# Peptides against a protein of PDB entry 5FRP, part 45

Target 1, 225 residues: chain A of PDB entry 5FRP
Amino acid sequence: VEWTESIPQIIATREDISKELNQALAKTFIDSDPRVRRTSVMIFNKVPVTEIWKNITNKAIYTSLLHLAREKHKEVRELCINTMAKFYSNSLNEIERTYQNKEIWEIIDTIPSTLYNLYYINDLNINEQVDSVIFEYLLPFEPDNDKRVHRLLTVLSHFDKKAFTSFFAFNARQIKISFAISKYIDFSKFLNNQESMSSSQGPIVMNKYNQTLQWLASGLSDSTK

## One batch from the design tools (peptide; made by RFdiffusion4, then SolubleMPNN)

Design b2_p13_5_s2 (from b2_p13_5, 7 letters changed)
Fold by OpenDDE base, seed 3:
Structure b2_p13_5_s2 (fold): chain B 225 residues (1-225), chain A 13 residues (1-13)
Amino acid sequence: as target 1 above (225 residues)
Amino acid sequence: SLMEEFKKILEEL
């Protein structure tokens, strides 16, 4: 009988610890010291997604994480962008949508839009990073067509108008890059054949090759207009 | 664990 009376106290203690943890993290995410903010973001990288969802219940923490994508401190910003993209992907894969976690999901579901909106900053480094995390985490390669379509629809379902615009621009760029790479391969094969290079088509192919390389170089740098 | 990572943050504060 005595052990049963201790259970409520243990539960209460756990609740108190959880509350304190959430309050402390909420403060560290908005700390003036970028090192503190960085360390706060690292929690989302080091702790399993299931444990984060279980223990971090203060929605302000998730909101603050998303805001750090526009952080002035470069290292914190870059870490945040990678972290939030990975966290989004892991959440989609491992976390069930329930009534209890609905409010957190409402925030997490805005991560794709938040990332695509970063293209409007017109920063080359940010654009490259966003491109990278989209390919790696948001819209990864998926051989199963149904899963791929489902993921795509999930990502798009919470887009604002600006995110849609940047998404279309990004896709257009991807198509162009794919086409350019294919041409590059063909040109490279042609250029490696000395007989082909000695032909009347040699200079023409070389010119097209150079144009393709320049376009690829610029496209990797091109701000999504 | 989450608590271990949090402790690290507190130590840096």
Scores: peptide ipSAE 0.167, ipTM 0.854, DockQ to the pose 0.014
Fold by OpenDDE base, seed 1:
Formats: sequence, C-alpha cells, structure tokens
Structure b2_p13_5_s2 (fold): chain B 225 residues (1-225), chain A 13 residues (1-13)
Amino acid sequence: as target 1 above (225 residues)
Amino acid sequence: SLMEEFKKILEEL
C-alpha cells in the first residue's frame, strides 16, 4: 500500500524514475512474498533485453535474479531459470560489451556457471529444466562452426571448477545417450527380424533392449546404468 | 514496457 502511494511521486525526470525503479526492484526481488519475486523476474522475461540493460543499472538486481535460481519456491525458481537463460542468450546477441556495462556483464557472464551448478542439487526436475535451457538458450544449434565455437568458448570462459565438472558430466551423459539410442535402434531392428529372434541370441537381445528402454525412460541418467 | 511491469509489481505489494 505504501508503495502504491509513492507512484505518483515517481513522475520526476526519466533519470529519477530510473533511480526509483532500480531501488524498488532491488527490494521486490528479495521480498518475502513469492508473488512479488515472481513478478520481478517477469520483468526480465517480458521487457526487451535492450530496454532492461538501459534502465536496470543496479547490480544488486542482477545478483538477486541469479540467486532466485536456488530459491525454495518452485514456481519462482523455475521461472527464474528459464528467464536467466533466455536473458543471457539475448544479451549475447543484442548487447555490446562496453566499459559502462562491464560490471553488469561480469554478473551476466556467470549465468552459465550458475545454471550448471544446479546439477549438484540432484533434483530430477531441476536437471531436466537445466538441460532444456542449455539446448535452447546457452548452446543453441548453430550450423556455423565458428559461431558455435565462439559461443561455447564464451560459455566456458567463466566457469568455476564445479561448473566444468558438471559440463563434462553432461557431455559424458550425452555420449552415453547417443550410444544408448544407437543400441536401441539396433535392438529394434534385431527384434523386428524373425530369424534373429529365433536364434539363441534372441532372449539376450530382448533383455538388453528392455534394459536400454528402462534407462532411457529413467531420464537418461548414468546412475541407472 | 519496463514501467508497466513495474506497476504490476507495485499493485501486488
């Protein structure tokens, strides 16, 4: 209620509005009400990245955004993870690195590390979400090799030791998944061949096929192998 | 806009 009453006073110069906005957002990102925190995150999701960088200059806001990735409130956390990843990608594509925005970039450049560190929580839902945002926003499909390598190097350049460990584990998992999928296809072909099914290897292949399917269905985690 | 989203936050406070 007190904040609503202060809105008319915010009609100062654009600069004054910006200052007040930054101060207010810094508070709302750490508000005890998860709805307020959620709405704060939505600013980064709904407002164009160029406008965010122009108007949000308080570092604490960006730091607070990153902290929400580990928030207890599920809905806010999930929103934050998606928003952070998208914002990172959009920033890389649309925001030039300057002396003036260097300090904000130092924070934004830690988003990949922040996301990869979420794997240590060992929550399946979080892991799936992180996997999703990595493929969608952090390391999107890029047919140009130079651009792909540049993006990869950008992502990796700010990793801490834990993030690197997670990254390598993720890649190792992807290799295993690819192998498992290949085997699944081979097994499927084998099972479709009646002559092969009638062989002494039929039951063995069937068992391996079922194991592969179970592993794939369990979220493609190494722990099930 | 940023201002519109900010207003929404304030309405929830």
Scores: peptide ipSAE 0.168, ipTM 0.852, DockQ to the pose 0.014
Fold by OpenDDE base, seed 2:
Structure b2_p13_5_s2 (fold): chain B 225 residues (1-225), chain A 13 residues (1-13)
Amino acid sequence: as target 1 above (225 residues)
Amino acid sequence: SLMEEFKKILEEL
């Protein structure tokens, strides 16, 4: 795709830059070339959230970003999932809700549901990525109980029915994984002790260790194990 | 910056 207009010609004023950017991005997010779509997503990843909210005012761009979570092109999809989760978290932390930006917030508030709905695709790689971004961006570790609860309530407040179902399933899985990892560590310590291995419990522990590894491996893709 | 990323998009068009 040849862009016939030079940047200097487009950029007469800051307002003009914003207008042209919005017009261009609205097109590039739906471009047939995945490289163009990828570059479009990278704006949301590389540019500070405050600048994005200030300059990107076309709601169609945000809607298009969210749709790319189900993109067929793997690289674009993966980038989009990480980008939208990070963007959501940064927006919650740095962007005030105003009358002027309420329509954009209505879209951004659906990001958690959009991500949790990806579990229904039943793809292990997607599931792992969603798990990762939930822990990193949506529901990060927060030692302050009040802040943690407020974040949780914010995330849940815009859930659709399917997202709630996935949320509860995820939590149940997380508990199981946590226990499995704990047992794995215990078994590994036992197996590394020669005296313990020489005991009558040695073969039993080895079997349990292997079962634990198999269970963990079956629920996680090769990228994580 | 926003402008730098926009430039990259334009270069790919």
Scores: peptide ipSAE 0.160, ipTM 0.849, DockQ to the pose 0.014; fails the geometry check
Fold by OpenDDE base, seed 5:
Structure b2_p13_5_s2 (fold): chain B 225 residues (1-225), chain A 13 residues (1-13)
Amino acid sequence: as target 1 above (225 residues)
Amino acid sequence: SLMEEFKKILEEL
């Protein structure tokens, strides 16, 4: 663990990382100790994406990173999901596709599919995390229509059938959530007005408000788990 | 050990 924590500094300060270092990292990503695996994932967070692509050339490392999305250890898995989503986004923004990095891109391009496939685990905590990283990193807000469409097409270009199914389900859910939140806000404003509450519409709005709250709550993970 | 491997890497860098 201790030496693994020093790797980000080495990568940041030195232009050439030895084949041996790549081999060592490949081992740490599959180490039996979750702390070692965690530290290995953190390298991708601490080192600029350009330096990672330059110095980490062993494809097994990237494959192992993606595999950790289904890690049994919760902390490692959660870190990995965030890390791989962020790394994907940064790579799309900063790394050009070349002949030399083609094999790595073939792996990285599967990150969206890997993430969307996590919905099939049917775990509320995982679902919330996947939702979060999709909005933050995979399909971020983009006001330019052409850029937004290009990003979307890039994300979808390597989907398997299961990922597509999850994608459609996710979008349908997001539309409903957005609608529910909007109504929640409207109801809250209404409820804060005493005159409105005293009207004949008061009880009706209260009922709708409660239904909205129940629906929203049912979609959220238990924070205690 | 991982530490031994790290030391070897440092020596080569």
Scores: peptide ipSAE 0.026, ipTM 0.689, DockQ to the pose 0.010

Design b2_p13_5_s3 (from b2_p13_5, 7 letters changed)
Fold by OpenDDE base, seed 1:
Structure b2_p13_5_s3 (fold): chain B 225 residues (1-225), chain A 13 residues (1-13)
Amino acid sequence: as target 1 above (225 residues)
Amino acid sequence: SLLEEFKKILEEL
């Protein structure tokens, strides 16, 4: 509340506005009130990426944004994870790497690693959210092989050891999921065939089908297979 | 603008 009243009066010039804004945001990102922190994150969602990069020059703001991915407050954390991933993708697409913005890019380039490290929290909700943002923003569908590889290399180039481990585990899971889906289809076809169901293999296949279905329904985790 | 969005957000708090 105190911050809301003080900000409008001081900003006489665009430069002054930028400085004051950066100072204010640096504080609001670490405010004790989760509503204030949430509001701070929302700026990155509502303002075009080009304007963010132009006007937010304080590194501490970006660092604070990344830290909120591990915040205790669920709503703020969830918002932050989505915001970070989207902001990363938009930055890659719209922001040129220059000498002037190098220090900010050094922080932004750690977003993929930051997100992949969230898998170590071992929270199902967080895992699902991270999976979602990876497919939507970090490694989106790209039909062009060169662009896809370039994006992948960009994402991986800043991974720490833990992020790589998570990445490999994720891919291993995806392979298993694909295999499980294939088996599900095969089982479904088998079960639809009356002759096959009447065979000695019928009960065995039915059991495997049910197990596969349960595994798929349980969030496609390796621990349940 | 960034400032306008920030002000709007702060007003909602």
Scores: peptide ipSAE 0.180, ipTM 0.847, DockQ to the pose 0.013; fails the geometry check
Fold by OpenDDE base, seed 2:
Structure b2_p13_5_s3 (fold): chain B 225 residues (1-225), chain A 13 residues (1-13)
Amino acid sequence: as target 1 above (225 residues)
Amino acid sequence: SLLEEFKKILEEL
């Protein structure tokens, strides 16, 4: 825990220790102790993206980070998924593509595919987390149409076939969820109105409300309920 | 442990 706090400061203040840090992190990312791996991931979460790109030059570290998305240890995996999505978004926004960082970008550009491929695990908790990070980091709300399209094209440009398939499935699901939520709100408003409940439509709306809730509950994990 | 080694490296800085 102590080194987790120290590493961000060291990265920010001492460029001369970059070699030693890279060697150490390459080992800690593959350490047998999940606490060590967790702490390694936290570096990418705590240190500014610009400092990470400047100081972490060993491509094996980035590859190892991406592999932890399928980590058996739940806490490490969940942290990794959030961290890599955020790191991807921050990198797109803040890091210029140069000849020197090309090899790292080749790895980072696979993050969207890595995340979308997690849907094939068919785990509800993982699916919800992937959904969350997509909305928050990969394809965030952007009112500017040109920027939104550009981001979308950037994300899609490195998709494998499986990720592309998952992307379309996700979009279809998103539309359905959005529709269901809208209906849920309408039903809830209706049910809270005593006059409406006393009408002939009352029992019908109640039934639809329950069906909507059941559908939402079946598609979402308990953590999102 | 690797963590201890890493901490040692950090302390030497």
Scores: peptide ipSAE 0.062, ipTM 0.745, DockQ to the pose 0.012; fails the geometry check
Fold by OpenDDE base, seed 4:
Structure b2_p13_5_s3 (fold): chain B 225 residues (1-225), chain A 13 residues (1-13)
Amino acid sequence: as target 1 above (225 residues)
Amino acid sequence: SLLEEFKKILEEL
């Protein structure tokens, strides 16, 4: 019987801790020091998604997390973009939609749109990162067609107009990239064939190869930047 | 726990 009386206290203590944590995190996410903001984001990276959803109930924290995707500080931004994408994916996989968490889901469901909207910044580094997290977390490889379609529909279902536009542009680019890669492979095979290289078509193919490479390279950020 | 992770992170600040 005594243990039953301790349960409310434990729960209350946990609730109190949770409240304090939520208050603290809400502040640290908007701290002027980028290191503090970075650290705040790391919580979402290090803590299991189930524990995050259970303990972080302040909407402002999630909103602040999403806002950091446009952070001026590169390291914080990059961490945030990766973290929020991963968090989104993990949430979809592990968190059920309930009445109690509906309001948080309303925020989390905007993560894909938030990410796709980053393409409008026209920063190559950001674009590359967004591309990466889309492939890794938002639209990961899924062999099950139904699951893949469901994921896609889930991602798209909360898009704003800009995100849709970006999505289509991205897909168009992906198609082009795939095509270019295919051609690159063909050209590489051709170039490896000495007989083909010695043919009258050799220089022409080489030129096309170079153009393809240039096009591919133009989509990549300068690693030195 | 979330709290432990938060503490660890704060210690790194």
Scores: peptide ipSAE 0.184, ipTM 0.852, DockQ to the pose 0.015; fails the geometry check
Fold by OpenDDE base, seed 5:
Structure b2_p13_5_s3 (fold): chain B 225 residues (1-225), chain A 13 residues (1-13)
Amino acid sequence: as target 1 above (225 residues)
Amino acid sequence: SLLEEFKKILEEL
């Protein structure tokens, strides 16, 4: 696996080798040998996020990374789940959305949904790992209310129906009603910001917000009986 | 092997 240690240096030093590297990585992510797949995932852990986005431009690589979250090989799957969560967080913090990277962002934005969908496997070890990466990378502690709400909205904006269901179930278990109300207030403040509402995601976020409100209302109604 | 192919690519870099 010695070549994997050299990849970070290669990605950092040479822009011109991008096409051949992308073709090679696309193959290694789907290799029959779990060790090769594991090594491919490790690239995303060892190379700075900015260098990954710069040099890995083949969308198939990112799609393959996400697919490995359901890998049969336990070690590869566990590594992939941690890697993709961390990569998502780092990307949100360090990578700007541009016209050139739009197609990659469309894939990366599905990472939260991909992770939350793993709860349907009903495996205790997977559930524990997903819980861990959610708290560490997807929805980390953020004292600034606007930043916290922005991150939450970003995470939710690309959820499928199954991911939303899992998210609500998770929150129902973890969040006291008082904390949910506090988040509601934060959401309301964020949605009232003109910049946030003018975004193409504004209507989608509003719809999701309404669904969250309905869920909160239904939970409160059941507790009053 | 894919590893050998990747090594070749790395050596050509």
Scores: peptide ipSAE 0.057, ipTM 0.742, DockQ to the pose 0.012; fails the geometry check

Design b2_p13_5_s4 (from b2_p13_5, 7 letters changed)
Fold by OpenDDE base, seed 4:
Order: structure tokens, then C-alpha cells, then sequence
Structure b2_p13_5_s4 (fold): chain B 225 residues (1-225), chain A 13 residues (1-13)
């Protein structure tokens, strides 16, 4: 009986502690020090998604996390982009949609749109990162067709107009890249054949090869930046 | 516990 009576107090204490922590975290996400913001984002990487959903109930934290995707500080931004994409994927996989978590899901469901909207910044580094997290987390390889389609539809279902436009542009670019890579491979094979290189077509193919490489390279950020 | 982890994180902030 005494144990039962202590449970509400423990729950209440935990709730109070949770509330305080949520309030504190909400502040740290918007701290002026990028190190503090970074550390805040790292919580989402270190803590299991189920525990995050259980314990982080302040909407402002999630909103702030998403906002950091446009952070000026490169390291924080990059971490945030990776974190939010991973968190989205993990949430889809592990968190059920309930009435209680609906409001948080409304925020989390905007992550894909938030990420795709980053393409409008026209920064090559950001674009590459967004490309990476899309393939790794948003639209990962899934051999099951139904699951793959479901994931795709889930991702698209909350897109704003800009995200849709970006998505189509991205897909178009992907197709072009794939085509270019295919050609690159073909050209490389041709160039590795001495007989082919000695032919009248050699210089022509070499030129096309170089053009293909230039095109591919133009889509890549400078690794030194 | 998760809460302890959070506290530790917050203390480092």
C-alpha cells in the first residue's frame, strides 16, 4: 500500500523533473553558443528514439531542432541535418502514432519537407549532405516494395509545394547522374581498350568522357571547403 | 537512467 502511494509521487517527481529538463533543453537549443546547441542536438543521437519521444514532450525542442537545419554554424547545421533525418527514420520505424503524440508527429512529419527545402539555399555542401541523408534515412534502400512505397508516400504526404518541386528536381538530377555514371563506365571501358583508343573514335570518346566527368564534378562540392 | 543522462548533458552545458 505504501509502495502504491509512492508511485504517484515518483511519477509526479519524474514529471516535474521531465518538465524542468524539457524547459532547460528548450533553452539550450537556442543558446548563443554553438557548442551548447551542438550538445543539445547530440541528445537526439545518443538517446534511443523511444526514450526521446517518451521524455521530450516540449514541442519547442523539436521545432528548434528543425530550425537548426539552417544554422549558420556549419558543424551544428551538419549535425542537425544528419540527426533530424535519422530521427525521422527511427521514429517512423519505432514510434506508433497515437493521440498523445500527435502534436509531436505533426512536427516530425515536416522533417522531409524541411530537408528538401534546404536545396533552395543553393549551397553545394548542404545539397550533398541532404542527398546523403535522403538516401540513408528518408528513402533508404528497402527490398520490400510495399514498404518502400509506403515510406515514399509517407515522406511525400507532408510536403509543401517547395519540397515537391525540390523532390522532382532531385529525382531528375538523380536520373541524370545515373545516366552520366553509366556513360562514364562505358567510356572508361572504351578508353581501357587500346584498340578502341587507337581508332578514329578515340578522341571523340575521350572528349565525351571529359565532358561527363566535368558534369559530374560540377555537382560536387569542393572537399576543401 | 535517461533522466540522469539528460542531467549530465545539461550539467555540461
Amino acid sequence: as target 1 above (225 residues)
Amino acid sequence: SLMEEFKEILEKL
Scores: peptide ipSAE 0.033, ipTM 0.742, DockQ to the pose 0.014; fails the geometry check
Fold by OpenDDE base, seed 5:
Structure b2_p13_5_s4 (fold): chain B 225 residues (1-225), chain A 13 residues (1-13)
Amino acid sequence: as target 1 above (225 residues)
Amino acid sequence: SLMEEFKEILEKL
């Protein structure tokens, strides 16, 4: 753990990371100690994306990072999911595709598929996290239509069949959630008006409000779990 | 150990 924590500083200060160091790092990503694996993932958060691509050239490290998305250790898995999504987004924004980095890009381009495939685990906590990183990193808000479409096509370009299925399901769910939230707000405004509540529509709106709340609640993970 | 390997690598760098 201790030496792994020093790696970000080494990468930041030295231009050339030896092949041996890359091999050593590859071992830390598959270490039996979750703390070592966690620290390894944190390298991708502490070091600029450009420096990572420059200095981490062992493809096994990137492959191992992606595998940690299905890690049994919850904390490591959650960190990995956030890290790989952010790293993907940063890479798309800052790293050019070259002949030299082609093999690494082949791995990184599978991150979207890797994330969407996590929905098949059918874990509410994982689903919420995947939802979050999709909105934050994978498909962020982009007002420019051409840029938005380009990003979308890039994300989808390496999907497997399962990822596509999850993608369509996700989008359908998001539309429903957005609609439900909008209605929740409308109902809440209505319920806060005493005159409206005293009307013949009062009980009807209250019922719809409760149904909306129940539906929203059922889609959220239990924060206590 | 990983620490020993790290030390060896640092000595070579």
Scores: peptide ipSAE 0.018, ipTM 0.580, DockQ to the pose 0.010
Fold by OpenDDE base, seed 1:
Structure b2_p13_5_s4 (fold): chain B 225 residues (1-225), chain A 13 residues (1-13)
Amino acid sequence: as target 1 above (225 residues)
Amino acid sequence: SLMEEFKEILEKL
């Protein structure tokens, strides 16, 4: 753990990390101690993306990072998911695609697919986290239509069949949520009107309101889990 | 151990 904590400083201060150091780091990502794995993931958060790409050249490190998204240790997994998404976004923004880094890009380009595949775990906490990182890092708000489309196409271009399925399901869910929210607002307005509440429709709308609220709430993870 | 290996590498850097 202690030596792993020193790696970010080494990467930030030294121009060239040896092949040996890359090999050692690759081992830390698969260490049996979750603290070691956690610290390894933190390197990607503490070191600028440009320095990571420059100094971490062992493909196994990136592959191992992606694998940690499905690991059993909750804290490490959650950290990894956020780290991967952020790293992907930063890489798209700051790293040029060259012949020399092509092999690493082939791995990094699978991050969106890796994240979307997490929906198949059917865990509400994971789903919320994936939703969050999609909106924050993968498909951030972009007012420029051309840039937005380009980003979307970039994300989709490396999807496997399962990722596409998840993507469509996600969008379908979002549409449904948006519709439900709209109905919630309408119901709330109706319920706030005393005349409407006194009408024959009052009890019916109240029931629909409660159903809508329950449905919306069911899509949220239990914070205690 | 991995720690020992890493220390050895760091000492060489």
Scores: peptide ipSAE 0.019, ipTM 0.598, DockQ to the pose 0.011; fails the geometry check
Fold by OpenDDE base, seed 2:
Structure b2_p13_5_s4 (fold): chain B 225 residues (1-225), chain A 13 residues (1-13)
Amino acid sequence: as target 1 above (225 residues)
Amino acid sequence: SLMEEFKEILEKL
């Protein structure tokens, strides 16, 4: 653990990390102690993306990072999911594709598929986290249409069949959620108006409000509500 | 131990 915690500082101070260090780091990603694995993942958060790409050249490290998305240890898994999504986005923005880094990019390009495949676990907490990282890192809000489309095409270009299926399901769900939220707001406004509540529509709207609330709550974990 | 190996590597760097 102590050694792994020192790695971010070493990477920041040294331009050339030895093959030996890469091999050692690869071992920490598969260590039996979840604290060691956690610390290993944190390297990708503490070190700038450009320095990671420069100094971490062992492809096994990146492969191991992606595998931790299905880690049994909750804290490590959650950290990994956030880390890999952020790392993907930062890599797209800051790292040029070259012949030398091609093999690493082949792994990194699978991050979107890796994340979307987590929906098949059918865990509400995981689903919410994946939703969050998609909006924050994979497909962030972009007002420029061309940039938005380009990002979307980049993400989709490496999808497996399962990821595509999840993607379409996700989009359909988001439309429904947006509609439900809009209705929730309308119902809430209606219910806060005393004149409206005294009308014949009062009880009907109250019922619809409760149904909408229940639907929203059922699709989200306790951590988000 | 693994930690000892890491320390040795770091000392060589």
Scores: peptide ipSAE 0.019, ipTM 0.586, DockQ to the pose 0.011

